Peptides against a protein of PDB entry 3V4O. Designs and how they scored, part 157

Target 1, 234 residues: chain A of PDB entry 3V4O
Amino acid sequence: DQPLAKDKVALLIGNMNYREHPKLKAPLVDVYELTNLLRQLDFKVVSLLDLTEYEMRNAVDEFLLLLDKGVYGLLYYAGHGYENFGNSFMVPVDAPNPYRSENCLCVQNILKLMQEKETGLNVFLLDMCRKRNDYDDTIPILDALKVTANIVFGYATCQGAEAFEIQHSGLANGIFMKFLKDRLLEDKKITVLLDEVAEDMGKCHLTKGKQALEIRSSLSEKRALTDPIQGTEY

## One batch from the design tools (peptide; made by RFdiffusion4, then SolubleMPNN)

Design b2_p23_6_s3 (from b2_p23_6, 10 letters changed)
Fold by OpenDDE base, seed 2:
Structure b2_p23_6_s3 (fold): chain B 234 residues (1-234), chain A 23 residues (1-23)
Amino acid sequence: as target 1 above (234 residues)
Amino acid sequence: MEELEERLKKLEEEVKKKEEELK
């Protein structure tokens, strides 16, 4: 009765050293910590830092090819981003200033492709800014997640305050990762786990009224990151 | 932080092999 994963694959992207935008620091530690945790969960993890548009597109494409029926996938991105009328964009390190959609990766397009893979579980975690980009004229395209997609989308708002918070609060990780890492190994349904993370963030004086975790899911099964891979024993 | 950067750089290089294994 326990769900089984055909395989577990994760792609982690941390962009920090932007060419035309402010440098970030938090993604480095966060990607490192998440990599180690996911490996403990038997994920095959690919972690990449400071990706250009071309490299990011290739990495995501390759990741999508790894997704298949019954596979557990996790995509994590930390870096600059923006959101315009429901369309979210991940910003590569070589993006121009101002960045535009044609030079960025559309999250909703990736989600659309993910839902077609019939994965056992697909988790997409974003730790990036959600501010509007007034220089982007992209027409909003909102595709609803399919009920059978088994996708969990977590969006943690980063408004550039994490570097400040780390320096002044003594935190080693970004705010999202600080709370995520404490729960990630728990044998719980992933939506329950993330909901608890969101609650923890809401109770923290550092994040109260400043940062929040938005969760969207089409998961109807009790799927957990701790679910064993077929043919293996946990 | 510098030590972590080196570790992560090494990891990034090592995962290339893993990426090929997944193909």
Scores: peptide ipSAE 0.019, ipTM 0.540, DockQ to the pose 0.118
Fold by OpenDDE base, seed 3:
Structure b2_p23_6_s3 (fold): chain B 234 residues (1-234), chain A 23 residues (1-23)
Amino acid sequence: as target 1 above (234 residues)
Amino acid sequence: MEELEERLKKLEEEVKKKEEELK
């Protein structure tokens, strides 16, 4: 009676070398480490670095096409971002300074498309700042996620766009990945797992009051990243 | 499933190309 995935697919995006914005370093290590972990969970992982707007849109579109009934999907983004009026935006490396919504990818639009795919599980993880962009006044209309969408949305953020890095196992990770990596392989419902990650972040003296993980979910079933793929037994 | 695998393969090829360009 164990839940089964039809297949497992993941798209990881790390943007670091921005043309008109401060360069980042953490996304490189975080993407590689997450890639390794997800492969241990039998995910088919595609990892992309330093994507232009065109490349990001294409990658996300292709990923969405991979989502289907019973499929487990995971989308991860690390890089610059912003949030205006409830809308979150991922910033491509070729975005101008200042950037606007038309230069960026709207997270809520992607989530809207995900809910139509009848996935067994869909996880969207963001590791980006959530500061307001005063140069963008766009207010897109947001639709609520469907109850049957089976989407789990995790948003790791720092107040005031502060960034912290911690070394773990010889690697310098972003704060979110530092705690996520310790629990990601656990056989637990994904919302429980992420909640524990959030608690760990809250207890750590380095991150307490500085970084937090926001979790939003429409998951109504017990689904874990460790769930086996249909046709296989573990 | 075949379509899924084909699309995934295409995306993986693009990733490899990008990674090589970054070296």
Scores: peptide ipSAE 0.022, ipTM 0.578, DockQ to the pose 0.041
Fold by OpenDDE base, seed 5:
Structure b2_p23_6_s3 (fold): chain B 234 residues (1-234), chain A 23 residues (1-23)
Amino acid sequence: as target 1 above (234 residues)
Amino acid sequence: MEELEERLKKLEEEVKKKEEELK
């Protein structure tokens, strides 16, 4: 029997025009293309660009409110970020330099809140740096994903801001999105799909050793982005 | 569904505002 989603909602955030940090280019194209792909998958997509801390917090809060029993949720972020001792942080465009945890959104906290939702599927994709921030002394938060959370967390890693914006001739997308877009519409379990994306990235000489995809999941059931919405007739 | 739609609408309004700012 085909799994059914109560609804499909996605929040895409792309931060590019940072006030006190290097500007990025890839998030614009990546968010745009991902939006189009997710809409083909019948997601209700909200795409936001260049969010301040306040705007990001509000957007995430509202997104979390959309997560409910049987809902398929997807949260995507592309922009600057950092990771300290297992804590990952998304950096708003108005973050100071240097930024600290109080200026940023903690990924693990968001994931924790997602676990409390009885979602049919919850996908969190990060396309940001994992570089350590020496100016942040935040104590590590140790939270494991709940077995019943149905959360899939994808972390596209880069060596630095330069790696994030590696552009080759003819490459408009970021590296992660380049490979993701080729598989996103496939009717496959989401963890299998992302694993294949990771393999594609690993086989490419242009990305090998420069960018990788880390996948963490608590998904114990077959769930795909292609799963139909309840009550929809095609 | 109605509650979900209302909240989505709010978020969509934020998108619209942001799009205008980017122009």
Scores: peptide ipSAE 0.024, ipTM 0.612, DockQ to the pose 0.039
Fold by OpenDDE base, seed 1:
Structure b2_p23_6_s3 (fold): chain B 234 residues (1-234), chain A 23 residues (1-23)
Amino acid sequence: as target 1 above (234 residues)
Amino acid sequence: MEELEERLKKLEEEVKKKEEELK
């Protein structure tokens, strides 16, 4: 039997124009390309660019309210970030230099909240650096994903700015999105799909040793982004 | 479903507002 989604919702965030940090280029194109693809998959997509801390927190809060029993959710972030002792943080455009955890959004906290929503599927994709922030003394949150959460977490990591963005034929794009967009519409279990993306990244000379995709999942069901919405003809 | 629609509308309004601010 084909799994069914109650509804499909996505929040895409791309931060580029940082006030006190290097500006990025790829998130703009990546967000728009992902928006187009997710709409083809019948997701209701909200795409936001260059969010302040206040705006990011509000957007994430509203997205979490959209998550409910049987709903398919996808949260995507592209921008600056850091990781300290297992805690990952998304950096708003108005973050100070240096930034601290109180200026940023904790990924693990968001994942924890997602686990409580009884979603049919929840995908969280991060395209950001995982460098240590020596100016942050935040204590690690060590909660693992719950078995019943149906969460798939993809973390695209880069060692440096050169591996974060690529330019080909006049198009500036994130490396992660370059490989993701080629497979995103495939009718496959989402973990299988992301694993194939990871393999593609590993085989590419441009990304080998520079960028990798980490996948964590509590998904035990064969769920795909292509799964139809309940009540729709297919 | 009604609640979902209301929340989506709110987010869409925020998107529109942000787009206008970026122009």
Scores: peptide ipSAE 0.025, ipTM 0.631, DockQ to the pose 0.039

Design b2_p23_6_s4 (from b2_p23_6, 12 letters changed)
Fold by OpenDDE base, seed 1:
Structure b2_p23_6_s4 (fold): chain B 234 residues (1-234), chain A 23 residues (1-23)
Amino acid sequence: as target 1 above (234 residues)
Amino acid sequence: MKELEKKIEELKEKVKKELELLK
């Protein structure tokens, strides 16, 4: 039987114009392209750029309210970030220098909240650095994802602080989005799709050994972004 | 909530304008 989504919602965040940190370029085009692709997949998409801490927290909170039983959710973030002791943090544009955990959004906390929503599918994609922040001594407690969470977490990372971009159609994309967009519309289990993206990244001379996609999943069902919404003909 | 809604609309417009500048 074809899996059905109760609804499809996505929140895309791209932070570029940081006040006290280097500006980024890729998130603008990446968010735009991902928006268009997700709309083709019948997602209701909210795309936001250059969010402050307050705005990011509110956006995530509102997104979580949209998640419910059977809903397909997708959260995408592109911007600065860091990882300490397995905890990943998204950095708002108004974060101080140096930033700390209290200035940032903890990915694992969001994932924890997502798993409580009983979604049909929840995809969290990160395109940010995973470098350690020496100015943050906080050690958050990590909770394991529930088996029934149906969460797929993709973490695209660069070993260096430098962002790698590839020009496409005269516009520069982030490397992750370059490969993701080629496969995102495929009718495949989302974990399989992301694995293929990871393989493509690994084979590319531009990204080999420099940028990789880490995938973590609690998805035990065959769920795809192409799955139709309940009540629609397919 | 009202402020966020305004922000969403503003950012959507901003994205559109910025992309036009890149073309």
Scores: peptide ipSAE 0.025, ipTM 0.606, DockQ to the pose 0.089
Fold by OpenDDE base, seed 5:
Structure b2_p23_6_s4 (fold): chain B 234 residues (1-234), chain A 23 residues (1-23)
Amino acid sequence: as target 1 above (234 residues)
Amino acid sequence: MKELEKKIEELKEKVKKELELLK
């Protein structure tokens, strides 16, 4: 029998115009493209660009409030970031230079909160670098994700900020979004879909050895972004 | 692209305003 979502909600964040860090360009087009695709999948989409720390925290909090039993949630972030000791941080546009953990949003903390919502599906996609921030020595205590969390975490990695903006080839989209948009509408288990995206990225000479997609999942059931919403005709 | 940017900025301002009202 076809899995049903209670509702579908998505929060897309693209940070480009940083005050104290290099400006980015890709998030604008990527957020736009992803918005259009997710709407075709009947997601209620909130798309935000260039968020301050305060705005990002509020947006994430509001998004978490929308998550509930049986809800399909998708959180996408494109912008600057870093990873220290397995902890990933999203960088708001008003973050100082150098930024520290207290200036940023911890991904693993958000994931921890997501697992408590008993959602039908939670997808968290990060398009940011994973380089270490030498100016932050904070080591947050992290709990392992629950087996029943139904969380799919996709991390599009790059070697650095320069690699993130390799648009010299005339590509309008970021590298990750270029491949994601080709498959996002497919009726496949989300982990299978993302794995295929990762394979596509690996086959491309432009991205081979420069960018990869890491997938972490606690999803043991067949769930797809194309799954219909309860109460709708399909 | 310019139109999209404008629309997004308008949305951003709307959200920002709403958030400010919640302070």
Scores: peptide ipSAE 0.020, ipTM 0.574, DockQ to the pose 0.035
Fold by OpenDDE base, seed 3:
Structure b2_p23_6_s4 (fold): chain B 234 residues (1-234), chain A 23 residues (1-23)
Amino acid sequence: as target 1 above (234 residues)
Amino acid sequence: MKELEKKIEELKEKVKKELELLK
């Protein structure tokens, strides 16, 4: 039987114009491209750029309120980030230098809240660095995702600033989005789709050994972004 | 909530303008 979504909602965040950190360029085009693709998949999309800590927290909170039984959710973030002892953090544009966990949004905390929503599918995509922050001593969060959470977590990572912004011209996408956009509309299980994206990245001489896609999933059902919304026929 | 909604609209306009400049 064809899986059905109760509704489809997405929140896309791209942080570029940091006050105390290097500015980025890729998130603008990447958010735009992803917005257009998700709209073709009948997602209701909210796209935001250059969010402060306060704005990011509010946006995520509102997104979580939209998650419910049978809903398909997608959360995308592009910007600065860091990882300490398995904890990943998204960095708002007004974060100080150096930043600490109290200035940032913890990915694992958000994932914990997502798993309580009984979603049909929840996809969390991160396009950020995973550098260690020696100025943060936050205690590791070791909570595992529930088996029934139906969450797919994609982490596009690079080592070094050079690999993060290999964008030299106009409307060039980030590396992750370059490969993701070619497959995102395919009618495939989302984990299979992302695995193929990872393979494409690994085969490209520009990205092999420089940028990789890590996939973690608690999805036990065949769910795709192309699944129709209840009450509609495609 | 109202403040966030206003911010969303402002950001949408900003994105549109910035994308047009890239064309």
Scores: peptide ipSAE 0.019, ipTM 0.575, DockQ to the pose 0.089
Fold by OpenDDE base, seed 2:
Structure b2_p23_6_s4 (fold): chain B 234 residues (1-234), chain A 23 residues (1-23)
Amino acid sequence: as target 1 above (234 residues)
Amino acid sequence: MKELEKKIEELKEKVKKELELLK
């Protein structure tokens, strides 16, 4: 039987115009293109740009309220970020320099909240740097993701991290989106799809050894972004 | 760039309204 989604909702966040950090350009293009693709997949897409900490927290909270049993959720973030002690943080545009965990949104905390929503599928995609922030000594104690949660977490990172992303963040797509957009509409299990994207990134001489996609999943069912919405005739 | 931003904003508003109605 074809898996069905109760509904499909997506929150896309692209932060570019940072107040105290280098400005980016790629998130605008990437969010726009991803929006168009997800709409073709019948997602209800909320695309937000240049969010403050307050706005980001509110957006995520509202998004979480949309998640429910059987719902397909997708959360995408493009912007500055960092990783400390296994915890990833999304950086709002009003974050101070240096930014700290108290000024940022913890990805793992959001994932923890998502796993409680009994979603049919929950995809969290990050396109941000993964560098250590030496100015943040916070070590959050977070619970591991539940095995019962249908969560897929994709983390696209660059070894050159922030410097590389800034240098290559023109009016063109980011590296991750460049490869993701070519496969996103394929009717494949989402983990397979992302794995193929990772392989494509690895084959490209421009990204090999510089950009990688880490995939973490507890998804044991064959769920695809192309799965139809229940009650709709396609 | 401005046109793209406008398109995103318009989409945001439309979807936001729809999502509010679903609550």
Scores: peptide ipSAE 0.021, ipTM 0.600, DockQ to the pose 0.114

Design b2_p23_7_s1 (from b2_p23_7, 7 letters changed)
Fold by OpenDDE base, seed 3:
Structure b2_p23_7_s1 (fold): chain B 234 residues (1-234), chain A 23 residues (1-23)
Amino acid sequence: as target 1 above (234 residues)
Amino acid sequence: MEEEERKIKEILEEMRKKIEEEN
């Protein structure tokens, strides 16, 4: 039988205009293009730009409330970030310089909450710099994700500014989005799809050795972003 | 900040309503 989604919801966040950190350009275009693609996949999409810590926390909290049994959820973030001791943090636009964990959103905490929702599929995609923050000494204790949680986590990492953004067709995309957008509409298991994106990134001379896609999954079922919403299948 | 928070909540609430209407 064909897998079915109860519903499809997505929250896309792009942070560019940082107050105390270098400004970015790619998130604007990337969020726009991803929004259009997800709508073609029948996702209900909320796209937000330049969120403060307070706004970002509220947006994520409200998104989590939309997740329920059988729902397909997708959370995307593009902006500044860091990783310390296995913990990843998304940086709001009003974060101080230097920023600390108390100023940022912990990815692992969000994943922990997602696993309790019994979703049909939950995809979390990060397009942010993945470097150590020497000014943050916080070492939170992380719980392992439940095996029953259909969560797919994609982390697009770059080692430098040169690997973060590229010009494509007159638009300034992030490198991750350049390759993701070419495959996102394919009717494939989401982990297979992301693996192919990772391979494309690895073969391209522009990205080889500069940017990579890390994929972590607890998905034990064949689920695709193209799966129809219940009641619409024929 | 309060204004933006309100806007975000409104958008997400509209999504919830649409989901409920389709079910």
Scores: peptide ipSAE 0.026, ipTM 0.632, DockQ to the pose 0.037
Fold by OpenDDE base, seed 1:
Structure b2_p23_7_s1 (fold): chain B 234 residues (1-234), chain A 23 residues (1-23)
Amino acid sequence: as target 1 above (234 residues)
Amino acid sequence: MEEEERKIKEILEEMRKKIEEEN
């Protein structure tokens, strides 16, 4: 039998108008496009732009409260970020320059909380840089995703300044969203879908060797974003 | 479903309020 979702909820965050950091353009369009696609997949979508640290923390907390047994959750972030020793951080628009982990949201901490919710499916998508922040001395404490968490983590990364420039070179969408939007509505296991997106990115001359999609998953079931919500199936 | 919808609405309202306060 096809897996069923108890409900479908998504939180999309796009940060672009930073106070103390370079402004971005792609997150606006990317969040908009993803919102429309997820709504076609019967997700209840909350889309937020240019969040302060306080707002981001509250939004994520409220999103986590929506996650429950059998629920399909999707969290998407596009904006500035960094990675130190395996810890990834999302940067709020009011983050100081330089910023530290205290000013940012730790992705791994959020993933830890997500895996406790017994979701039917939980997707976390990051579209941000993985550059090291030399001003952050946070010691990494990382736990692996639990096998029973049904979490799929996708990390679209730019490994160089050139890749970052291409991503912001006036394209309507960010590079990751450009490839993701072409496949997102496909009725496929989410890990298969994202793997195909990764392959598409690898074949593109614009992204080859510059941007990659890293996928980490604890999903053992054939769950797809297209799975029907319980009570609506025939 | 109704409860989740309510919670989503509350998130949106709270975020909008905060945006207005910062402007």
Scores: peptide ipSAE 0.021, ipTM 0.563, DockQ to the pose 0.031
Fold by OpenDDE base, seed 4:
Structure b2_p23_7_s1 (fold): chain B 234 residues (1-234), chain A 23 residues (1-23)
Amino acid sequence: as target 1 above (234 residues)
Amino acid sequence: MEEEERKIKEILEEMRKKIEEEN
């Protein structure tokens, strides 16, 4: 009764060295840690750092080429971002100040493209600011998403994230990754796993009231990152 | 499996080259 993945593919992006925005530190170690963990879960992992808009778009395009029917796709992003009108935007390192949607990658657009691949599972882990961008009044015109029951979003949000990161520069990982790494290898439905991560974050006195994990999901099947790949004798 | 791994490797190499060229 255990679901099977046709394959497992992950794209991890960590943007730190922004040209016209505050530099970040945590994404480097976080991408590294997550890469190692996902490899233990038999994911094929593409890990990239400090991507320009052009590079990010190309990386996503190449990632999409690896997706197919029944494939588990995971997209992780750590860096600057914003959310306008229900759309989340990842900010490339060469984004202007101020940046607009045309300079950024829309997560929902990527999801739409992933759905076209008929993937078995779509997981988005976004460790970025989700504040409204006051300099962007553009409402993206996106095609309607397909109705699927295999989508999971994990949004790690922190008020004053940059300030928090600086204050806790002694931490090897970002706050989200600190808690995620403790549970990521557990054989649990991905939504249950993320919920437990959220609980852990809430119990920690260092993060309570400062950072939270928001989970959005349409996942109707008991799919886990630990699900075996079809045709493998594990 | 091997073909997919090769594709990933190629993607990484291509992206790394682009990053190096822009930096």
Scores: peptide ipSAE 0.018, ipTM 0.527, DockQ to the pose 0.033
Fold by OpenDDE base, seed 5:
Structure b2_p23_7_s1 (fold): chain B 234 residues (1-234), chain A 23 residues (1-23)
Amino acid sequence: as target 1 above (234 residues)
Amino acid sequence: MEEEERKIKEILEEMRKKIEEEN
């Protein structure tokens, strides 16, 4: 018997046109590609581009309200970001230069809220830098994911000038999405799927040692993005 | 900005309604 999702919802955010930071190109195509793939997986997808801090906070809050017992949720972000001592932050397009934690959305806080929703599966994918922000003095607060949270956190790391240049080269897709899109529709446990993506990235000469995928999971059950929605199974 | 925020909320609220209707 395969697991059944109560429903499938996804929020995709791609920030490109930053006001005070370098503009990005990859998020546009990546969000588009991921949207199409997730729709093939029967996700209800909301795709948003170039969100301000206020818009991002509202979008995330509304997304969290969609999460409930048995729901499959997927949150994807592509854009600028940073990580200080284990705390990761997504950077809105209107963030000042330099930006601080109060200008950004804390990933760990979102994860904390997600784990309270009793979701059937919750996937959080980040395609952003993990570079330290020396202008942020926020004290790190790290909470472990609950074992029962069924959360899978994928962090596509882009650190250093070289990795950034590769990611933002003339490639249509970002590096992470390039590999993710090839496997996303596979009927596999999501952690296995992401591990394979990570392996593909590691084998590629373009990304080896330059970009990696970190996976954190509290998922102990076999759950896949291909799992059918209740009432639609044949 | 307020208009974009409103649109985002409306889209997400519509999604919630659809989910509720399907259940």
Scores: peptide ipSAE 0.022, ipTM 0.592, DockQ to the pose 0.037

